Peptides against a protein of PDB entry 3QIS. Designs and how they scored, part 20

Target 1, 334 residues: chain A of PDB entry 3QIS
Amino acid sequence: PSLELSRREFVFENVKFRQLQKEKFQISNNGQVPCHFSFIPKLNDSQYCKPWLRAEPFEGYLEPNETVDISLDVYVSKDSVTILNSGEDKIEDILVLHLDRGKDYFLTISGNYLPSCFGTSLEALCRMKRPIREVPVTKLIDLEEDSFLEKEKSLLQMVPLDEGASERPLQVPKEIWLLVDHLFKYACHQEDLFQTPGMQEELQQIIDCLDTSIPETIPGSNHSVAEALLIFLEALPEPVICYELYQRCLDSAYDPRICRQVISQLPRCHRNVFRYLMAFLRELLKFSEYNSVNANMIATLFTSLLLRPPPNLMARQTPSDRQRAIQFLLGFLL

## One batch from the design tools (peptide; made by RFdiffusion4, then SolubleMPNN)

Design b1_p9_3_s1 (from b1_p9_3, 4 letters changed)
Fold by OpenDDE base, seed 3:
Order: C-alpha cells, then sequence, then structure tokens
Structure b1_p9_3_s1 (fold): chain B 334 residues (1-334), chain A 9 residues (1-9)
C-alpha cells in the first residue's frame, strides 16, 4: 500500500490560549490495494500527538483512488497553557501517519506560542507590573524561578532575606484586579451574573486585552467579563487555595476560626487574592435582589475553582469532601 | 469595603 499526501509541513503562527487554529491536508490511496491509516505514537510516547494538537480523522480506511481530508487542530486549553507559557513545551511536534503493512509518513508541526496571563502563576503575575506580552521570555523564566523560591520560603517560614532593590510585588495580579474592579463597578446589578455564559469573541478580546495592555475599561458584556474571571481562576497552575492546604480546609470546614487560620498560612499573593475575591463576592451577594446570585450558587461555583483537590486525590473526591469544601467557602461568604 | 488595591500604599 502507498499514500500520497498533499502537504507534510504545517506552521501555526501566533498560537494563543483558547484560539482554535486549523490546517487541512489530503491523503490519497495511489495504490492498487485498500489501506488502513492511523496516527501512531513515537517510541516512548503514550499519545500520537501533544495535548494541544488533534488530527481528525486520526484513523481510517481508504479504497484504491480514495481521498480523505485530515484536519490538524491546534487548541491550547487550560491543560496545556501553563507549560506553553513557561516555554517548557513549544508549538512543535512530529506526527507519524502509519499505513498498515506499508510505510510511515512523517508530518512536521511547527509554530510559535504567544504567552498569556491565563495559566501563569499568581506569584509570577504579582511580579509583572507590565502586560505579559511586554515581558521578555528570558525574564518570564527568571520570574517563575523566583516565584517558586518565594513560595517555598513562605511555606518554610523562612525570614525573607534582605529586601534588596527588587521591585515589591503587587498585592494581587493586575489582571485579577482589573476583572474584579470592573465587575464590582458595572456588574453588581447584572441579572444572572455567573449563570449566563459570555460570548466567545468577547472572551477572546478580554484575554488579548489583559495579555497586551492595562485597559481603563475591559471590553465586552458583564457576562463575558464574569466568565473571563472564571476561566482565569480555572487556568491557574496552582489554585488560589494551594494544594498543600486542601485537606486542612476540609478538616476545618465547620470551624470558622480554624478556616481563617488556614487561609492566613497561604503564600502572600494567594492569601491576598483569596481575601480580595471573598470581599468582592460578599459585596455581590448584597445585590442578590438584582443579580439573582445567592451564597450557595457562588460557593458551589467558586469552590471548584479556588479549592481544587490535589491531582493525586482528584479521582477520590467523595460527595462528603465536596460538601466540606463548599461549607469552607460559605464561611467566608456569609 | 474598598477592594484591595494593586499595591499597598
Amino acid sequence: as target 1 above (334 residues)
Amino acid sequence: PALMPLEEP
């Protein structure tokens, strides 16, 4: 069996978080026998492609002289955004199109990724006084290393060494402040806030705006700005309540004094973001007659974002653990 | 309550 491929090299320029890109090519059975094709993993890989890439179809059968269109879809989700922001991964892959009892055909995927404040750590963002797209990639790496070291020092209760001439970090990321300040100013009376989805085009404009500028006003509807806040919190590599404190939050869920003590042990940026969000959500709940927002809805929604189970416990979360997590957050909303 | 500022004054 043999195939003819219309293209073997694919370039995805300016790949962004949540922006789908598609490239198509054709495969044709130029042989005299039917053939089965499939994308196969390389040696030591579990998958035929990286998590941000998909082939559709990824397998199929071709009669002699049959032709099929294959779509290569590049989409950076919350699951790939962090490793692409750090430059640990890149928009590069090699796909192996295998022909049963035939040859392997190699496809080269290349391109560039544009960093996002979405999927970047709270620690790194607190050190970024400028939009992430203005920060050199070399400085992003240094900021992530410094952020990791500061998190470790804070957890170990190590006295901060000399306040050398390093610029003081922000109390909260500017991106979180911009989203929450906008919602506080303009969305407190918005009916069905956090219940109505935003527009995908407006979400992309909000993300691009926060990645490239410090706007006076965030573009889009209140629903799109509210959903952008949820997407931001969901995309965090470390949730606002660090994984190390997850079990202690569940254990303390019915003691409001212990709950506050657990939050006081968060890293400075995480603690500030948590307190800032809780202050906003308590203010939003005062307008429940206008916005149809209640404490149980907000606690249920934000618990999944702020108090995520550690990856090793995610598959084992009981209904009781979920109820405790919600109860923990309710103690800060009421 | 005032929202937390970006920087402490």
Scores: peptide ipSAE 0.025, ipTM 0.700, DockQ to the pose 0.694
Fold by OpenDDE base, seed 2:
Structure b1_p9_3_s1 (fold): chain B 334 residues (1-334), chain A 9 residues (1-9)
Amino acid sequence: as target 1 above (334 residues)
Amino acid sequence: PALMPLEEP
């Protein structure tokens, strides 16, 4: 069996968070026998491609002189955004198109990723006074390393922030401030806020706007801006309530004094973001007659975003743990 | 008015 491929080299330029790109090619059976094709893992890989890449179809049969179109889909989700922002991963892969009892055909995937404030740590974003697309990639790595070290120092209570040589960090990321300040100004009377989905085109415009500028106004509907805030919180590599405090939040859920003490132990940026979000959500709840937002809905929605179980416990979360997590947030909303 | 300043005053 043999195949002819219309293309073997694919370049995905300017790959962005949540922006689907597609490249297509044709495979043709130029042999005299039916053939089965499949994308196969390389020798040391469990998957035929990286998590941000997909082939469709990834397998199939071709009769003699049959041709099929294969789509190579590049999509950076929350699961790949952080490792691409740090440069730990790149838009580079090699696909092996295997022909049963035939040859292997190699496809080269290349391209570039454009960093996003989505999937970047709160610590790193607090050090970014400019949009992330204005920050050199080398400086992003340094900011992430420095942010990790400052998180560790703050958790250990060992060293005061050396106020000396580095620019003073922001109290909260400018991106989350822009989202929340917009919602506070324009969305408090928005019917069904956080209940109506945004538009995908508007979400992409909001992400691109936050990655490239410091706007006076965020584009899109209040629903799209609200969903962009949820996407931002979901994409955080470390949730607003750090994984190290997860169990203590559950244990304290019915004691409002202990809950406040747990929050006081968060890293400065995480603590500020938490307090800022809770202040916004309490303000939003004053307009419940207009926006149809209630404390139970908000607590249920934001609990999954702000108070995520550590990856090792995610599969073991009980309905009781979820209810405790909701109760923990309710103590800041009421 | 902003809910919180970006920088501490």
Scores: peptide ipSAE 0.026, ipTM 0.713, DockQ to the pose 0.575
Fold by OpenDDE base, seed 5:
Structure b1_p9_3_s1 (fold): chain B 334 residues (1-334), chain A 9 residues (1-9)
Amino acid sequence: as target 1 above (334 residues)
Amino acid sequence: PALMPLEEP
């Protein structure tokens, strides 16, 4: 069997979080026999491509002189955003297009990623006084390493060494402050807030705005700004309630005193963000006659974002664990 | 209540 490929090199410029890019190529059976094609894993890989890449179709049959178009889709979700922000991964891959009883054809994928405040740690963002696109990538790596070391020191109750005239970290990330301050000012009377989805174009504008500027006003509808806050919280590499405290939150869910003690043991930035969000949500609940928002809806929505099960326990989450997690959050909303 | 400031005053 034999194939002709219209293209073998693909470049994806300026890849961004949640922005789909597509490149297409054609494969033609120039042989005398039917061909089965498939994308196959390289040696030691479990998948034929990186998590941010896909081929469509990824397999198929071609009769002699038949031709098919293949789409290469690049999409950075919450599952790939953190490793791309840190530069641990890059927009580079090699795809192997295999023919049954035939040859392998190699496709080269390349490009560049533009870092986002979405998928960046709370610790790194508290150290970042400028928009992430103004920060050199080398400095982002240093900020994440330093932030990991500070989280570990905080968990170990090690006194922060008074290392020299380093600018004090922000109490909360500026991106969270901008989103919450906007919602507090403009969205408290918004009917169906957190119940109506935002517009995809407005969500992209909000993400780009937070990545590139410190705006006086966030663009888009109140629904888009509200959904952007949910996306931000979902994309965090470590949830607002750190994974190490997950089980203790569930075990304390019916004792409001123990719940407050568990939150006091969070790293400073996580504790500040949690208290800031709870203060906002309690204020929003005072306007329930206007915004149709109630404590049970808010607790159900935000629990999955703020109190995520550790990756190793995610497949084992029971309905009882989910109810305890909701009850934990209700003790801060009421 | 006023939301938390970004920085300590």
Scores: peptide ipSAE 0.024, ipTM 0.702, DockQ to the pose 0.667
Fold by OpenDDE base, seed 1:
Parts: structure tokens; C-alpha cells; sequence
Structure b1_p9_3_s1 (fold): chain B 334 residues (1-334), chain A 9 residues (1-9)
């Protein structure tokens, strides 16, 4: 059996968070026998491709002289955004198209990723006074390393860094401030806020706007700006409530005094973002007659974003743990 | 409570 491939090299230029790109090619059975094709893992890989890549179809049968179109889909989700922002991963892969009882055909995937404030740590964003696309990639790496070291120092209650030489970090990321300030100004009376989905095109415009500029106004509907805030919180590499405090939040869920003490132990940026979001959400709840937003809905929605179980516990989250997590957040909304 | 302004540069 043999295949002819119309293309073997694929370049995905300017790959962005949540923006689907597609490249297509044809495979043709130029043999005299039916053949089965499949994309197979390389030696030592568990998957035939990286998490941000997909082939469709990834397997199939071809009769003699049959041709099939294969789509290579590049999509950076929340699961791949952080490692691409840091440059730990890149838009590079090799696909192995295997022919049963035949040859292997190698496809080269390449391209470039454009960094996003989505999937960047709160610590790094607090040090980032300019849009992320204005920051050299080398400096992004340094900001992430410095952010890790300061988080660790903050957790260890080590002596305050010498205030003298480095530009003071922002109290909250500018991106969070822009989203929340917009919602506070324009969305408090928005009917069905956080209940109506945004438009995908507007979400992409909001992401691109926050990555490239410091706008006076965020583009799109209030629903799209609200969903962009949810996407931002979901895409954080570490949730607003750090994984180390997850269990303590659940254990304290029915004691509002202990809950406040747990929050006081967050790293400065995480604690500031948490308090800022809670202040906004309490303000939004005053307009419940207009926006249909209530404390139980908000607590249910934001708990999954702000108080994520550590990766080792995700598969073990009980309905009781979820209810405790909601109760923890309710103590800051009421 | 005013949302904490970004400190003006």
C-alpha cells in the first residue's frame, strides 16, 4: 500500500488563545489495494499530537484511487495557554501518518504563538505595566521566574524585598481592573449578566484588546465582557485562591472569621484580586432587580473559577466539597 | 467602596 500527500509541511502563523486555525491537505491511495491510515504516537509519546493540535479524520480507510481531505486544527485552550505563554511549549510538532502494512509519512507542524494575558500568572501580570504583546518574550520568562520567587517569599513570610530599586508591582492586574471597571460602570443594570453567553467574535476582540492595548473602553457587549472575565479567571495557571489553601477553605466554609483569615494568607496579588472581585460582586448584587444576579448563582459560578481543587483532587471532588466551596464564597458575597 | 484605582504612574 502507498499514499500520496498533497502537503507535508504546515505553518500556523500568529496562533492566539481561543482562535481556531485550520490547514487542510489531501491523502490519496495511489496503490492497487485498500489501505487503512492512522495518525500514531511517536516513540515515547502517549498521543499522536500535542494538546493544541488535532487531525480530522485521524484515521480511516481508502479504496484504490480514493482521496480524503484531512483538517489539521490548531486551537489553544486554557489547558495549553500557560505553557505557550512561557515558551515552555511552541507551535511545533511532527505527526506520523501510518499506513497499515505500509510506510510512515511525517508531517511537520510549525508556527508562532502570540502571548496572552489570559493564562499568565497574577504575579507576572502585577509586574506587567504594559500590554503583554509589548513585553519581550525573554522578559516574560524573567517575570514568571521572579513571580514564582516572590510568591514563595510571600508564602514563607520572608523579609519584605528592598523597596528601593524595582518598580512597585500593581495591586491587581490591569486586565482584571479593566474588565471589572467596565462591568461596574456599564453592566450593573444589564439583564441576565453572567447568564447570557458572549459572542465568540467579541470575546476574541476583547482578548486581543487586553493583550495589545490599555483601552479606555473594552469592545463588545456587557455579556462578552462578563464572559471574558470568566475566561480570564478560568485560564489562570493558579486560581485566585491558591491550591495550597483549597482544603482550608473547605474546612472553614461555615466560619466566616476563619474564611477571612485563610484569605489573608494568600499571596498579595491573589488576595488583592480576590478582595477586588468580591467588592465588585457585592456591588453587582445590589442591582439584582435589574440584572437577575443573586448570591447563590454568583457563588456557584465563581466558586469553580476562584476555588479550583488541586489537580490531584479534581477527580475526587464530592458534592459535599462543592457545597463547602460555594458556602465559603457566599460568606464574602453576603 | 471605590474599586481600588490602578495607581496612576
Amino acid sequence: as target 1 above (334 residues)
Amino acid sequence: PALMPLEEP
Scores: peptide ipSAE 0.024, ipTM 0.699, DockQ to the pose 0.417

Design b1_p9_3_s2 (from b1_p9_3, 5 letters changed)
Fold by OpenDDE base, seed 1:
Structure b1_p9_3_s2 (fold): chain B 334 residues (1-334), chain A 9 residues (1-9)
Amino acid sequence: as target 1 above (334 residues)
Amino acid sequence: PALMPLYDP
């Protein structure tokens, strides 16, 4: 069996979080026998491609002189955004198109990723006074390393931050402040806030706006700004309530005094963001007659974002754990 | 007013 490929090199320029890019190519059976093709893992890989890449179709049959179009889809989700922001991963891959009883055909995927404030740590964002696209990638690495070290020092109750000559970090990320301040100013009376989905184009504009600027106003509808806040919280590499405190939140869920003590043990940035969000959500609940927002709905929605089960628990919650997690958050909304 | 300042006052 033999294949002809119309293209073998693919370049995905300016890949962004949640922006789908597609490149297409043709494969043709230039042989005299039917053939089965498939994308196969490389020798040490479990998957035929990186998580941000997909081939469609990834397998199939071709009769002699048959041609099929294959789409290569690049999409950076919340699952890939953090490692791409840090430069730990890159828009580079090699696909192996295998022909049954035939040859392997190598496809080269390359490109560049544009960093996002989505999927960046709260600690790094608190040190980032400019939009992420203005920050050199080398400095993003340093900010993540420094952020990790400061998180560890904070958790270990080690010596107070030397008030040394480094610029004081922000109390909360500017991106969270921009989203929440917009919602507080313009969305408190918005009917079905956090219940109506935003527009995908407006969500992309909001993400691009936060990544590239410090706007006076966020573009898009209140629904799109509200959903952008949810996406931001979901994309955090470490949830607003750190994984280390997850079980203690569940165990304390029915004691509001213990719940407040658990939150006091969060790293400074995480604790500030949590308190800021709870203050906003309590304010939003005063307008329930206008926005249809209630404490149970908000607790149910935000618990999945703020209080995620640690990866070692396979991201699984029992119905009891979910109820405790909701009850924990309710103690800050009421 | 902002719910929280970005900077320490």
Scores: peptide ipSAE 0.031, ipTM 0.736, DockQ to the pose 0.592
Fold by OpenDDE base, seed 5:
Order: C-alpha cells, then structure tokens, then sequence
Structure b1_p9_3_s2 (fold): chain B 334 residues (1-334), chain A 9 residues (1-9)
C-alpha cells in the first residue's frame, strides 16, 4: 500500500484558550490495493497526539485512487491550559500516520501559544499586577514556582521569612475583581443570570480583554460576563477550595462553625477569593425577585466549581458526597 | 459593602 499526502507540516499561530483552529490536508491512495490508515501512538505514548490536538478522521479505508480530507483541530481546553501557560508544554507534536502493512508517514505540528489568566493559579495572579500578556514568560514560570512555595509555606503555617521589598500581592486576582465588580454593578437585576448561556464570541472577547488589559468595563452581555466567571473558576489548576481540604468540607457540611474553621485554613489568596465570591453571591440573592436566582441553584452551580474532588477521587464521588458539598456551600449563602 | 479594593493606595 502507498499514500500521497498533500501536506506534512502544520503551523498553528497565536493559539489561545478556548479558540478552535483547523488545518486540513488530503491523503490519496496512489497504490493498486485498498489500504487502512490510522494515527498511532509513538513509542511510550498512550495517545496518537497531545490533548490539545485531534485528527478527524483518525482512521479509515481508502480504495485505489480514493482521496480523503483530514482535519487537524487545535483546541486548548481547561485540561491543557495550565501546562501551556507555564511553558511546560508547547504547540509542538509529531503525528504518525500508519498504513496497515505499509509505511509510516510523519506529520510535524508547530506553533505558538498565547498565555491566559484562565488556567493560571490564584497565587500567581495575586502577584500579577499587569495583564498576563504583558508579563514575560520567564517571569510567569518564576511566579508559578514562588506561588507553589508560598502555598506550601501557608499550609505548613510557616511565617514568610521575606518581609523584603517584594511588592505586596493583591488580596484577590484583578481578573476575579473585574468580573465580580461588573456583575455587582450591572447584573444584579438581570433576569435568568447564571441560567442563560453567554455568546461564544463575547466569551472570547472577555478572555482576550482580561488577558491583554485592565478594562474600565468588560465587553459583552451580563450572561457572557457571568459565564466567563464560571469558566475562570472551572479552569483554575487548583479549585478555590484546595484539594487538601475537600474531604474536611464534606465531613463538616452540617456544622457551620467547623465549615468556617476549614475555610480559615485555606491559603490567603484562596480564602480571600472564597469570602469575596460568597459576599457577592449573598448580595445577588437579595435581588432574587428580579434575577430569578435562588440559594439552591447557586449552591448547586458553584459547588462543582469551588469544591472539586481531587483527581484521584473524582471517579468515586457519590450522590451523598455531592449533597454534602452543596450543603457546605449553602452554609455561606444563607 | 464595597468589594475589597484591589489596591491599597
């Protein structure tokens, strides 16, 4: 069997969080026999491509003189955004197009990623006084490393030794403040807030706005700004309630005093963000006659974002665990 | 209540 490929090199310029890019190529059976093609894993890889890449179709049959178009789709989800923001991963891959009883054809994928405040740690964002696109990538790495070390010191109740002239970190990320301040000013009377989806184009504009500027006003509808807050919280590498406290939140769910004590043990930035969001949501609930928002809906929605099970427990989450998690959050909304 | 100021002046 033999294939002809119209292209073997693909460049994806300026890849962004949640922005789909597509490149296409054709394969042709220039042989005299039917052939089966498939994308196969490289040696020691579990998948034929990185998580942010997909081929469609990834396998198929070609008759003699038949042609098929293959789409290479690049999409950075919450599952890849953090490792791309840190530069641990890059927009580079090699695909192996295998022909059954034939040759391997190598495809080169390259490009560049543009960092986002989405998928960046709360600790790093509290140190980031400028938009992320103004911060050198080398400094982003240093900010994530320093943030990890400060989180560990905070969990160990170690006093930060460096009272040095390091600029005081923000109490909450500027991105969270911008989103919540906008919603507080403009969305308290918005009908069906957090129930109506935003527009995809407006969500992309909001992400780009937060990554590149400190706006006086966030662009888009109140629904798009509300959904952008949900996407931000979902994309955090660690949830607002740290994974280490997950089980203690569930165990305390019916004791409001223990719940407050558990929250007091969060790292400073996580604790500030949690209290800030709970204050906002309690204010929003005062306008329930206008916005159709109730405490059970808000608790159900935000629990999955703020109180995520650790990755090792995710497959084991029971309906009882979910109900305890909702009850934990209700104790801060009521 | 005023949301926490981003910057202490």
Amino acid sequence: as target 1 above (334 residues)
Amino acid sequence: PALMPLYDP
Scores: peptide ipSAE 0.030, ipTM 0.730, DockQ to the pose 0.535
Fold by OpenDDE base, seed 4:
Structure b1_p9_3_s2 (fold): chain B 334 residues (1-334), chain A 9 residues (1-9)
Amino acid sequence: as target 1 above (334 residues)
Amino acid sequence: PALMPLYDP
C-alpha cells in the first residue's frame, strides 16, 4: 500500500489562546489495494499528537484512487496554555501517519505561540506592569522561574522580600483588576450575570485586549467580560487558593474564623486576588434583585475555579468535598 | 464602598 500526501509541512503562525487554527491536506491512495491509515504515537509518546493538536479524521480506510481531506486543528485550551506561555512546550510536533502493512509518513508541525495573560501565574502577572505581549519571551521565562522561587520562599516564611530597588509587584494582576473593575462599574445590575454565556468573538477580543493593552474600557458585553473572568481564573496554573491549602479549606469549611486564617496564609498576590474577588462578589450580591445572582450560585460557580483540588486528588473529589469547598467560599460571601 | 483602586496604572 502507498499514499500520496498533498502536504507534509504545516506552519501555524501566531497561535493564540482559545483561537482555533486549521490546516488541511489530502491523502490519496495511489496504490492498487485498500489502505488503512492512522496517526500513531511515536515510540515514547502516549498520544499521536500534543494536547493542542488534533487530526480529523485521525484514522480511516481509502479504496484505490480514493482521496480524503485531513484537518490539522490547533487549539490552545486551558490545559495547554500554561506550558506554552512558559515555553516548556512549543508549537512544534511530528505526526506519524501510519499505513497498515505500509510506510510511515512524517508530518512536521511548526509555528509560534503568542503568550497570554490567561494561563500565566498570579505571581508573574503581579510583576508585569505592561501587557504580556510587550514582555520579551526571555523575561517571561525568568519571571515564571522567579515567581516559583518566591512562592516557595513565601510559603517557607524565610526571607522578607527585601524591598530592594526592583519595581514593587502589583497587589493584584492588572488583568484581574480590569475585568473586576469593569464588572463592578457596569455589570452589577446585569440580569443573569455569570449565568448567560458570552460571545466567542467578544471573548477573543477581550483576551487580545488584555494581552496587548491596558484599556480604559474592556470591549464586549457584560456577559462576555464576566465569562472572561471565569476563563481567566480557570486557566490559572495555580488556583487563587493554592493547592497546598486545599485540604485545610475543606477541613475549616464550617468555621469562618479558621477559614480566614487559612486565607491569611496564602501568598500575597493570591491573598489579594482572593480578597478582591470576594469584595466584588459581595457587592454583586447586593444587586440580587436586578442580576438574579445569589450566594449559593456564586459560591458553586467560583469554588470550582478558586478552590481546585490538587491534580493528584482531582479524580477523587467526593460530593462531600465539593460541598465543603462551596461552604468555605460561602463564608466569604455572606 | 468603591472597590479600592488596587491598580494604579
Scores: peptide ipSAE 0.034, ipTM 0.741, DockQ to the pose 0.385
Fold by OpenDDE base, seed 2:
Structure b1_p9_3_s2 (fold): chain B 334 residues (1-334), chain A 9 residues (1-9)
Amino acid sequence: as target 1 above (334 residues)
Amino acid sequence: PALMPLYDP
């Protein structure tokens, strides 16, 4: 069996969070026998490609002189955004197109990723006074390392922030402030806020706007801005309530005094973001007659985003744990 | 109460 490939080198320029890119190529059976093709893992890999890449179709049969189009789809989800922001992963891969009883064909994937404030830590974002696209990638790595070290110091209650030489971190990320301030100004009377989905094109514009600028106004509908806030919270590598406090939040869910003590133990940035979001949501609930938003809906929606189970417990979350997590947030909304 | 401008520009 033999294949002819129209292309073997693929470049994905300016890959962004949640922006699908597609490159297509053709494979043709130039042999005299039917052949089965498949993308196969390399010797040390479990998958034929990295998590941000897919081939469609990834396998198939070709009759003699048959041709099929294969789409290479690059899509950075919440599951790949953090490792691409840090430069731990890159837009580079090698695909092995295997022909049954035939030859392997190698495809080279390359490109560049453009960092996003989505999937970046709250600590790092609190140190970024400028849009993330203005920050050199080398400095992003340093900011993430410094942020990790300061998170640990804050959790250990050991060292006062040496206020000396480093620019004072923001109280909350500017991106969170921009989203929440917009919603507070323009969306308090929006019917079905957080219940109606945004437009995908508007969501991409909002993400690009937050990554590249400090706008006076966020583009798009109130629904798109509201969904962008949810996407931001979902994409956080560490949720607003740190994983280390998850169980204590559940255990305290029916004691409002203990709940407030647990929140007081969050790292400064996380604690500020939590309090800021709760203040916004309580304000939004005053307009429930206009926006159809109630405390139970908001608590249910934001619980999965703010109070995420640690990865090792995710598969074990009971309905009781969910109800406790909702009850924990309700104590800050009522 | 205005959500305090947490960002002084």
Scores: peptide ipSAE 0.031, ipTM 0.737, DockQ to the pose 0.387

